# Designs tried in a protein design run: peptides against a protein of PDB entry 5HOI. Part 253

Target 1, 351 residues: chain A of PDB entry 5HOI
Amino acid sequence: FRYMPFSPAGTPFGFTDRRYLTMNEVGYVSTVKNSEQYSITVSFFDVGRFREYHFEDLFGYDLCFLNEKGTLFGQSKTGQIQYRPHDSIHSNWTKIIPLQAGERITSVAATPVRVIVGTSLGYFRSFNQFGVPFAVEKTSPIVALTAQNYRVFSVHYSQFHGLSYSLSELGTSSKRYYKRECPLPMSLPNINSDMKKDANLDYYNFNPMGIKSLFFSSYGDPCIFGSDNTLLLLSKWRSPEESKWLPILDSNMEIWKMSGGKETTDIHVWPLALAYDTLNCILVKGKHIWPEFPLPLPSEMEIRMPVFVKSKLLEENKAILNKKNEIGADTEAEEGEEDKEIQIPVSMAAE

## One batch from the design tools (peptide; made by RFdiffusion4, then SolubleMPNN)

Design b1_p24_5_s3 (from b1_p24_5, 10 letters changed)
Fold by OpenDDE base, seed 5:
Structure b1_p24_5_s3 (fold): chain B 351 residues (1-351), chain A 24 residues (1-24)
Amino acid sequence: as target 1 above (351 residues)
Amino acid sequence: SEERKRKIEETRKKIAELAKEEEE
């Protein structure tokens, strides 16, 4: 197993010289390879609030985290990190994270008040927004990080125990755990079933955990979007005994419903953020499950528990069609082949 | 909000359009 650098909603290069380092509700960070150098662009969805900026990257940053105040960059092998505020009033800073032999930075996260670095050896390093260190903690190997304000959601991997997660708060004097290395009920990419498409192999080599993104919801709940295209939300995490992962969206099922029941193989959801009851995402058309260039405009999908079985919906729709044909047999009206929109029964929102 | 309903409906239309392009 090889630890790969993870950034939320980051994309591989594939056969191109460009990729997204990260994207979320704030914007997207792209890098373009030019010989041995990289040109990084930080772009925003709210062009009225933030000005796009670019810079030359001589280090080959392969880790990124974007927030409303700045962008954190990291180089997984060298341990270099850079924080760039979006506002020119605040200075950029650079730091080298000490790495042991074979250690890699696997993920970075930044909030307006905290910088977090996770490594393949399970070193969890915390800093303030100015790069002043707070603490170093030894955990299980970290494979992904996200953060909101003082709260950190970390994903860990063990060869013996698989995926686990932690939820912690980085106060001024101490780290508090709400969850500490608890089992994460997320499926890993199945190499044997999914590797039929070269594009899936390329993505697996880039991200062997299949975590497309992780973020906090607008309510501050940890969310993760895996290779199964299911959005998981950690509910009731403040009550350790009541805490559970909720599959709040099957994006493949929602695409199938919205397409009128078509078995599409080239439409994909790329997750950005969860705002209230809507997943902010990029709809991707094509061979790759990730967005290419130019980036499509974000789309909103309503979250819905996957309570419907696709086969039952098809049977019910077929039964409705058969009843309409039995009643319609007496009227010879050549009403044209109207695209019979599958009347998806209004999913009762589980109150 | 009505705006959120509009954006969700725009997403539905976009998926339906993208799904037609696979059959042509």
Scores: peptide ipSAE 0.383, ipTM 0.870, DockQ to the pose 0.890; fails the geometry check
Fold by OpenDDE base, seed 4:
Structure b1_p24_5_s3 (fold): chain B 351 residues (1-351), chain A 24 residues (1-24)
Amino acid sequence: as target 1 above (351 residues)
Amino acid sequence: SEERKRKIEETRKKIAELAKEEEE
């Protein structure tokens, strides 16, 4: 296993000179290779709220986190981090994170009030928005971070225990844990089954955990979107004994339903954020499971627990079609190719 | 909201369109 730099919804270069460093509901950060340097662009979905900006990156930032106030950049090998406020009123700051031999920054996160750095050795470093350090904690190796306000969702990896997660709050005086290195019931990428397509191997080499993104919902619940294209939400995290991961969306099943029951292999969901009961995402068409350039407009999917099994829906639809054919046998109505749209029962709208 | 319903329906249409492009 190799620790790779993780950023929420970051994309690989693939065979191109450009990639997304990160994307979420606020916008997207792209980088382009220019010989020995990179050009970084910070773009926003709400063009009326924020002005797009760019700068030359001489360090080769491979970590990024975008929020409503600024962008955090990191270089996994050198330990350099940079915070760039979107507003010109606040100054940019740069800091070097001390790294041990072989240590890498694996993830960074930033909120309007906190900056967090996680490493392959499990160093968890916290700062304020001005780069003033609060604490250094030793945890299990960190593979992913996200943060909202004072809360941090961290994913950890151990060779012996697999994936775990922590949920913490970074107050002014102390760190509080709501969850501390609890088992994370996320499926890891299956190298043998999924790697039949070269595009999947390229993505696995970029992100061996298959974590496409992690974020907090608008309600402040930790969310993770893995390689299985299932959105998991941590429910009841304030009650440690009642806390559970809910599979709130199987995006492959939703694509299958919305396509009229077609087994598509080239339509992919790329997660951005969860706002209320809608997944904000990019719909990707093509060989790669990640968005290319230009970035498509975001789409909204309604969250739905995967209560239905495809096989049962197909059996029910066959039974409905057979009943229609038994009733329709008395009327010489022409064989119009009625599009075999699988009518999904509307009734599982959660009241 | 009606706007949310509209956006969800736009997503459904977009997936249906993208799924037709696989058959061509």
Scores: peptide ipSAE 0.381, ipTM 0.869, DockQ to the pose 0.911
Fold by OpenDDE base, seed 3:
Structure b1_p24_5_s3 (fold): chain B 351 residues (1-351), chain A 24 residues (1-24)
Amino acid sequence: as target 1 above (351 residues)
Amino acid sequence: SEERKRKIEETRKKIAELAKEEEE
């Protein structure tokens, strides 16, 4: 296992000179290799709200977090971080995070009020939006971070215990835990089954945890989207005994339903954010499970608990078709190409 | 909202179109 730099919805270079460092509901950050340097562009989905900007990156930033106020960059090996406000009112700042031998920054997060740095040794460093440090805490190794306002969702990895998560609030003088290194019931990438395609191996080498993205919902619930293309939401996290992970969307099942039951191999969901009851995502067509350039327009998918099993729906549809064919032997029902839309019963939207 | 319904339907259409392009 290797600790790799994680950024929400970040993409690998693959065989190209360009990649997305991060993307979410605000926009997307791209980097292009220009010989010995990189050119970074910060782009926005709401082109009327924010002006796109670019700069030359001499450090080779491999970590990024975008919010509504600015962009945080990090270099996993050197420990350099940079915060760039989107407005010209606030100054850019740069800092070096002290790293031990072999330590890497594994993830960074930024809100309008907090900057968080997590490392492969489990150092959790917190700052204000101006780069003033609050605290350093030692946790289990951090593999992913996201933050909203004062709240931080962190994912930890142990070779012995697998994935765990923490949910914390970073006050001015104290850190409060709502959850502290609790088991995370997310499936890890299956190297043996899924790595038959070179594209999947490239993605695994970039992101060995298979966490495509990590975010808070619009309601402030922690969300994670893994390699199984299932969106998990942490429900009732304020009540420790009632807190549970909900599989609120199987995106492969939703693609299959929306395609009329076609087994597609080259349509992929790339998660951006959860707004209310709708996953904001990029629909990707092609060999790679991640978006290429240019970035497709975002799409919206309704969240639904995966109550249906594909095999059962296919059997039920075959049984309906066979019954129609048995009854239709006596009536010259015109060979209208009735689009074989799988009638999904609307009623099992779980309350 | 009617806008939400429209966007969900646009997503359905886009997936259906992308799925046809795999069969051609």
Scores: peptide ipSAE 0.380, ipTM 0.869, DockQ to the pose 0.912
Fold by OpenDDE base, seed 1:
Formats: structure tokens, C-alpha cells, sequence
Structure b1_p24_5_s3 (fold): chain B 351 residues (1-351), chain A 24 residues (1-24)
């Protein structure tokens, strides 16, 4: 088994000189081979908020993570990482991650407050947004990372145990685990069934775990989109005993329904993000399951209950909070309720 | 929102169009 560099919604080169290093709700990062060099472009979906920029990459960055404040790049073999703020006011920084013989950076993530590096030997390295290190932890081999604010969702692989996940919070003084190397109920790519098309072999060689993307929802729930084209959401993760993975969207079934019941073989969903109760995605037409160039405009797919119920309950609770604030009820009780996971009434979980 | 309904319906139309192009 070879650990490959993972970036959320990254695409292979295939037979081309260009690929997407990563893409999400903010934008997309592309790289083009130019002899021994690469030209990287950071593009945004909100062209009014951010300006597209490019630079020459002499290192061959194969890892990328895009957020609203900057882009993190990594080179899996050399251990070099670079953070580039979108705003020119903030300086770029570069660091070399020390790697053991045969160790690779397998994934990187960045938030406005944290930088995370995961390796094939299970070294979990955390930094602030300026590249100041917090800690090094030894875990099972890391195959994918994503992060939102202080929270990190990590996927691990063991030859003996298969896929596991962790959910952690990176405070200033300590790492807290909500979940630590728990079994991940995601199917690995089936080499025998899926490899009938050469295009699927190219994707498998690029991403042997079949994790198309990994992200947090707008509500801070961990999400994973595997090779089965099912969006899984980790529900109730604050309650370790109640936490469960919810299949909130079968994208193949949604394509089937929206096509009028046609067995389509060349329409694919490429996941970007989960915003409220909609999957932001690229609809891909063609032989490859990933978007080519130019990138199509993002599309929105509605997810199934219970996430829509959660959204309504959050809106209702906000409306109740706003009404309490209008009635002048004492402010002391309110600071403690915002972080309370809204208990979905058992009656609404049955619809 | 009405905007959300519009975007979901646009996605449905786009899939239906892409699915017709496979039969032609």
C-alpha cells in the first residue's frame, strides 16, 4: 500500500499537464506542469470578495488546503509547507516538516487560526496560522485531514483495522478529543468492480482511499464523501455514546431521480462543501468522475432529513433567542446555551 | 428561501439536460 497525498476534492493529472490541487466553497486551486516547474493559480467563486492570484512553484506542491484567509501548500516528499494569505497585508511563510526515512506528508489542513500536518507514520503536527508549532502527537497513519476553526477531522488507516476517524479540538494549551480513532463506516473502493474503466484506475492510483472530499458542514459537523458517492455526516459528536454517521445524500440516487429514472454512466457529483442543508458540488459530465478544465459552475443539491430538521431547529432556537432578547430576559443565561447541541426532539427524528 | 428553491431547480434542470445528451 502506498500513502498518497490527499487534498479535499483534488483531481489527478490524468493524461493532462494540469489538475486541481483542491477545491471547496471558497474556490479552487489549479496547478499546471511547465517542464520542471509548476504554475499554481488560486481562483475564487466569489470574484467580488477575492482576487485570483498565481505564482511559480519550484517545489512541486502536491498538497493543498484553501480557506477564507489563505492557502496552505505542502510537498509530500520533502516536507516543505507554505502558507499564502489571500490578503497581501500578511506575509507568506515557509517551513520544512522533519520527515523520517520513507515518511510522507499525507494531508494538510488550515483554518484562520490553525495549521495541521498529518503523515504516513501518524505524526500529527499542529501550528498556529503563523507556523508556530504547538505539539507533535503520534497517531495511527493519517490519510486525510480537514479543519474548521479549532476543530480537526482526521481519517486514519491501519492495515489491521482499516479506516478510523478522530475529531479533536486544538485549544491554546491542549488537544481535546471528541472522537479518537473510532471505526469509520466507509467502504473502500472496490478494485474489481470499479476498475473496469481505465479512468477509475487513474483515480484509484491518485486516491486509493476513494475519499473524494472531507469537510465540516456550516454547522461544524464532520462530513465525508467516499467512492460510493454517499455523503456521510457525523451527528451528535459532542455526545460520544450518541454519535452516529448519517447517510444524508446518495448522489447517485439523486442523479437517477433528477434524470427521470435514466441509468446515466457519465454524470457525476464532485463534492465541494455542505452549506446548511445543501451540498455544494460540481456536476461533471464525461468519462472521468472528476471535473476537468474549465471548471463548471457549482451546483446545489438538497440533502435529506434529519439535517434539514436540524437547520429548522437551529432557526427556531435563534428565533426563540431573539424573542427572549426582545423581551429583556436576563442576559446571564444566554452565553451558555449557544454551544448546547440542540436536542432534536425524538418525534422529529422519525419523519 | 426562494433562492434556494431556484438553485435546486436549476440543478435538476442541468442534470436532466446532461442526461438527454447521453441518449443523443
Amino acid sequence: as target 1 above (351 residues)
Amino acid sequence: SEERKRKIEETRKKIAELAKEEEE
Scores: peptide ipSAE 0.379, ipTM 0.876, DockQ to the pose 0.556

Design b1_p24_5_s4 (from b1_p24_5, 13 letters changed)
Fold by OpenDDE base, seed 1:
Structure b1_p24_5_s4 (fold): chain B 351 residues (1-351), chain A 24 residues (1-24)
Amino acid sequence: as target 1 above (351 residues)
Amino acid sequence: SEERKKRIEETRKRIKELAEEEEK
């Protein structure tokens, strides 16, 4: 196993000279390889709120986190980090994170008030928005980070225990844990089944954990989107005994439903954020499960608990079709091949 | 909201369109 740098919704280069370092509801950060240099562009979905900007990257940043106030960059091998505010009022700052031999920065996160760095040796480093350090904590190896305000969602990996997660709050004086290295019920990518397509091997080499993204919902709940294309939400995390992961969206099932029951293998959901009860995502068509260039416009998908079994829906539709054919023997109505949209029962919105 | 319903319906339409596009 190799620790790889993780950024939320980051894409591999593949066979191209360009990739997305990160993307979310705010925007997307791209990098283009130019010989020994990189050109980074920070783009926004709300073009009225923020101005796109670019700069030359001499360090080869492979970690990125975008928020509403700035962009954090990191170089996994050298330990260099850079914070760039979107406004011109605040100055850019750089810092070198001290790394041990073979240690890598595996993930970075930034909020308007905190900067977090996680490493392959499980060093959790916290800073304020100006790069002033608060603390260094030793945890299990960190593979992914996200943060909202003062809260941090961290994913850890142990060779013996698999995936775990922590949920913490970084106050001014102390770190509080709501969850500390609890089991994460997310499936790892299955090398033997998923790697039958070369495109999946390239993505696995880029992201061996299969975590496409992790974020906080608009309500402040930790969310994770794995290789199984299921959105998990951590419910009731304020009550440790009541806390549970909810599979709030099976994106493959929703694509199947919305396509009228077509078996599609080339339509993919790329997660950006959870806003209220809608997943903001990019719909990707093609061999690669990640968006290419140019980036399509974001789409909204309603969250729904996977309460329907595909086989039952197909049996019910077949029964409806058979009844229509039994009744339709007497009426010569050339009802054209209207796309028989599968009547999916309206899932009651969970109040 | 009605606007949310519209955006969800636009997503359904987009998925349908993408599912009608032949695999290249």
Scores: peptide ipSAE 0.406, ipTM 0.878, DockQ to the pose 0.769
Fold by OpenDDE base, seed 5:
Structure b1_p24_5_s4 (fold): chain B 351 residues (1-351), chain A 24 residues (1-24)
Amino acid sequence: as target 1 above (351 residues)
Amino acid sequence: SEERKKRIEETRKRIKELAEEEEK
């Protein structure tokens, strides 16, 4: 296992000179390799609210976090971080994070009020939005971070215990834990099954945890999207005894339903955010499970707990089609191709 | 909202279109 720099919904270079450093509901950050330097572009989905901007990167930033107020960049090996506000009113700032021999910055997160840096040795460093340090804490090795307002969702990795998570609040005077290094019930990428496609090996080398993204929902619940293409939401996290991970979307199952039951292996969901009861995502067509250039427009998928067994849905649809054919023998009604859609019971969309 | 229903239906349409496209 090797600690790799993680950014939410970041993509590998693959065979290209360009990749996405990060993307979410606000926008996307791309980098292009130009000889010995990089050109970074910060783009927004709401073009009326924010102006796209670019700059030359001489440091080779491999970590990024985008929010509504600015972009945080990091270099995993050198420990350099840079915060760039989107508004010209606030100045950019740069800081070097002290790293031990072999230590890497593994993830960075930024909110309008906090900057967080996590490392491969488990150093958790917190700052305000101006780069003023609050504290340094030693935790288990950090592999991913996200943050919303004062809350931080951190994913940790141990060779002995696998994946764990923490949920904390970074007040002005103290850090509070809601969850501290609790087991994370997420499947790791299976090297033996998934590595049959070269594209999966390239992605595994870029992201060995298989965490495509992590974010907070619009309600402030921690979400994670793994290599199994299942969206997990941490429910009831304010009540320690009632808190549980909910599989709120199987994106492969939803693609299968929405395609009219076609077995597809080349359509992929790339997660951006959870807004209310919809997953904001990029639909990707092709061999690569990640979006290429140009970036497609975001799509919305309704969240639905994967309660249905695919075989039962196929049997029910076959039974409906057989009943229609038994009744329809006397009326040449042009049953358009639309009537072959799997009727999904509406009742599961409301919980 | 009606706007949300529209965006979900646009997603369904897009998945159907992508599933009809042959692998390049």
Scores: peptide ipSAE 0.404, ipTM 0.877, DockQ to the pose 0.749
Fold by OpenDDE base, seed 4:
Structure b1_p24_5_s4 (fold): chain B 351 residues (1-351), chain A 24 residues (1-24)
Amino acid sequence: as target 1 above (351 residues)
Amino acid sequence: SEERKKRIEETRKRIKELAEEEEK
C-alpha cells in the first residue's frame, strides 16, 4: 500500500497531460502539464458568481480543495500549501508544512474559516483562512479530508485496522470530536476483480482507497462515495450511539433503473456534492470511471436507499407484462417490440 | 420543487441517451 495525495473528486492524468485536481458543487480545478511546469485553472459552475482564473504552478500541486471563498493547493512531497481567494481583494498566502522523512501531505481541506492539512503519518494541522496555525494533533494516518464551516470529516487508514473516520469541530479554542477514529464500513477496491480493465488499475494507482469523493451534505452530514459507487451518509452523528452509515444511493442501481434496465459497464457516476436529497454528479461515458475534458454539465440524481433487488424488479416486471398480455389477449393489436421500460417503483421514503 | 423534478428527469434522459450510445 502507498499513501497517495487525495483531493475530492480528483482525477488521474492517465495517458493525458491534464487532470482535475478537484471538483465539487462550486466548480472544478484543472491542471495541465507544460514541460516541468503546470498551468492551473479554477473554473466555476456558476459563471455569474465568480470569474474563472488561472496561474502558473512551478511546484506541481497534487492536492486541491475548492470552496466558495478560495482554493487551497498543496504539494504532497514538499509540504508547500497555497491558499488563493477567489476575490482579488484578499491576498494569496503560501506556507510550508514541515514533513518528516517519507511523510506526505495526503489531503487538504479549506472552508471560509479553516484550513486543514492531513499527512501519511497522521499529523492533523489546522489553520485559519489566513494561514495562522491553531494546533497540530497526532492521529492515525490520514487518507482523506473534507470540511464545512468549522466541521471536519477525516478518513484514516491503518494496515491493521483498515479504514476509520473522525468527525470533529474546530472551534476557536479547542477541537471537539463527535466521532474519533470509528470504523468506516466502506469496501476497499478489489485489485483482483476490478483490475481486469487497465483503466481501473490506473485509477487504483492514483487512489488506492477508491474514495471518489467525500463531502458534507447541505444539512451538514458527512458523505463518502467509494469504489462500489455507493453514497454513504453518516446519520445521527450528534448521538454517538445512534450514529450509522446509510447507503442512500447505489449509483449503479440507479443508472440501471434510469436506463430502463440496460446492463451498462461504461456509464459512471462521478460525485460532486449532496444538495438536500439530490446527488450532484457528473455522468461519465467510457472506459474511464472519471470525467475527461471538457467536463460535462453536472447532473442530479435523487437519493434512494437500495431497497430493491434487480432480480425481484425483473420478476415483478415480467409478472406485470404477463398480466397485461393475459388481459390484452382479446385485442389483435400487433404492438411492436416497444422498449420494455422497467417501471421504477416509487421509493418508499425512509421514515 | 418542479424545477428539481425537471433536473432529475433531465438526468434520466441523459442516462438513456448515454445507454444508447455504442461503447467506443
Scores: peptide ipSAE 0.406, ipTM 0.878, DockQ to the pose 0.759
Fold by OpenDDE base, seed 3:
Structure b1_p24_5_s4 (fold): chain B 351 residues (1-351), chain A 24 residues (1-24)
Amino acid sequence: as target 1 above (351 residues)
Amino acid sequence: SEERKKRIEETRKRIKELAEEEEK
């Protein structure tokens, strides 16, 4: 196993000179290779709210987190981090995170009030938005981070125990845990089945955990989107005994439903955020499961628990068609385009 | 909201369009 730098919805370079460092509901951060340097652009979906900006990156930032107030950058090997406010009111700041031999920054997160750095040795470092340190804690190895306000969702990996998660609140005086290194019921990428396509191998080498993104919902619930294209939401996390992961969307099943029951192999959901009961995402067409350049406009997909089995829906629709054909032997009813669509029952929303 | 229904329907339309592009 190799610890790789993780950023929410970050994309690999592949065979190109360009990639997305991160993307979410606020915008997207791209980097372009320019000889020995990189040019970084911070773009926004609401072009009226924020001005796009760019800068030369001499450090090769491979970690990024975008929020409504600024962008955090990190270099996984050197330990350099930079915070850039979107406004000119606050100055940019840089800091070097001390790393041990072989240690890497694996993930960074930033809110308007906190900066968090996680490492491959499980060092959890917290700062304010001005780069003033609060604490250093030793945890299990961190593979992914996201944060909203004072809350941090961290994903940990052990070779013996697999994936775990923590949910914590970084108050002014203390850290509180709601969840501490609890088992995360997310499937890891299946190297033997999924790596048959070169594009999947490239993505696996970039992100061996298969975590496409993690974020907090608009309600403040931790969400994770894995390699199985299932969105998991942590419900009732304030009540430790009642807390559970809910599979609130199978995106492959929703693509199949929305296509009228077509089996597609080249349509992919790239997750951005969960706003209420709607997944904000990029619909990707092609061999790569990640968006290329230019970035398509975001799409909205309603969350639905995967209650229905595809095979049963196909059998039911086939039985309906057979009954129509048995009755319709005497009526040249023009089978309108509507009769070719699979009847899909309304699924339950996540509670 | 009606706006949300519209955006969901736009997503459905876009998925159908993308699925038809695979058959060509």
Scores: peptide ipSAE 0.405, ipTM 0.877, DockQ to the pose 0.855

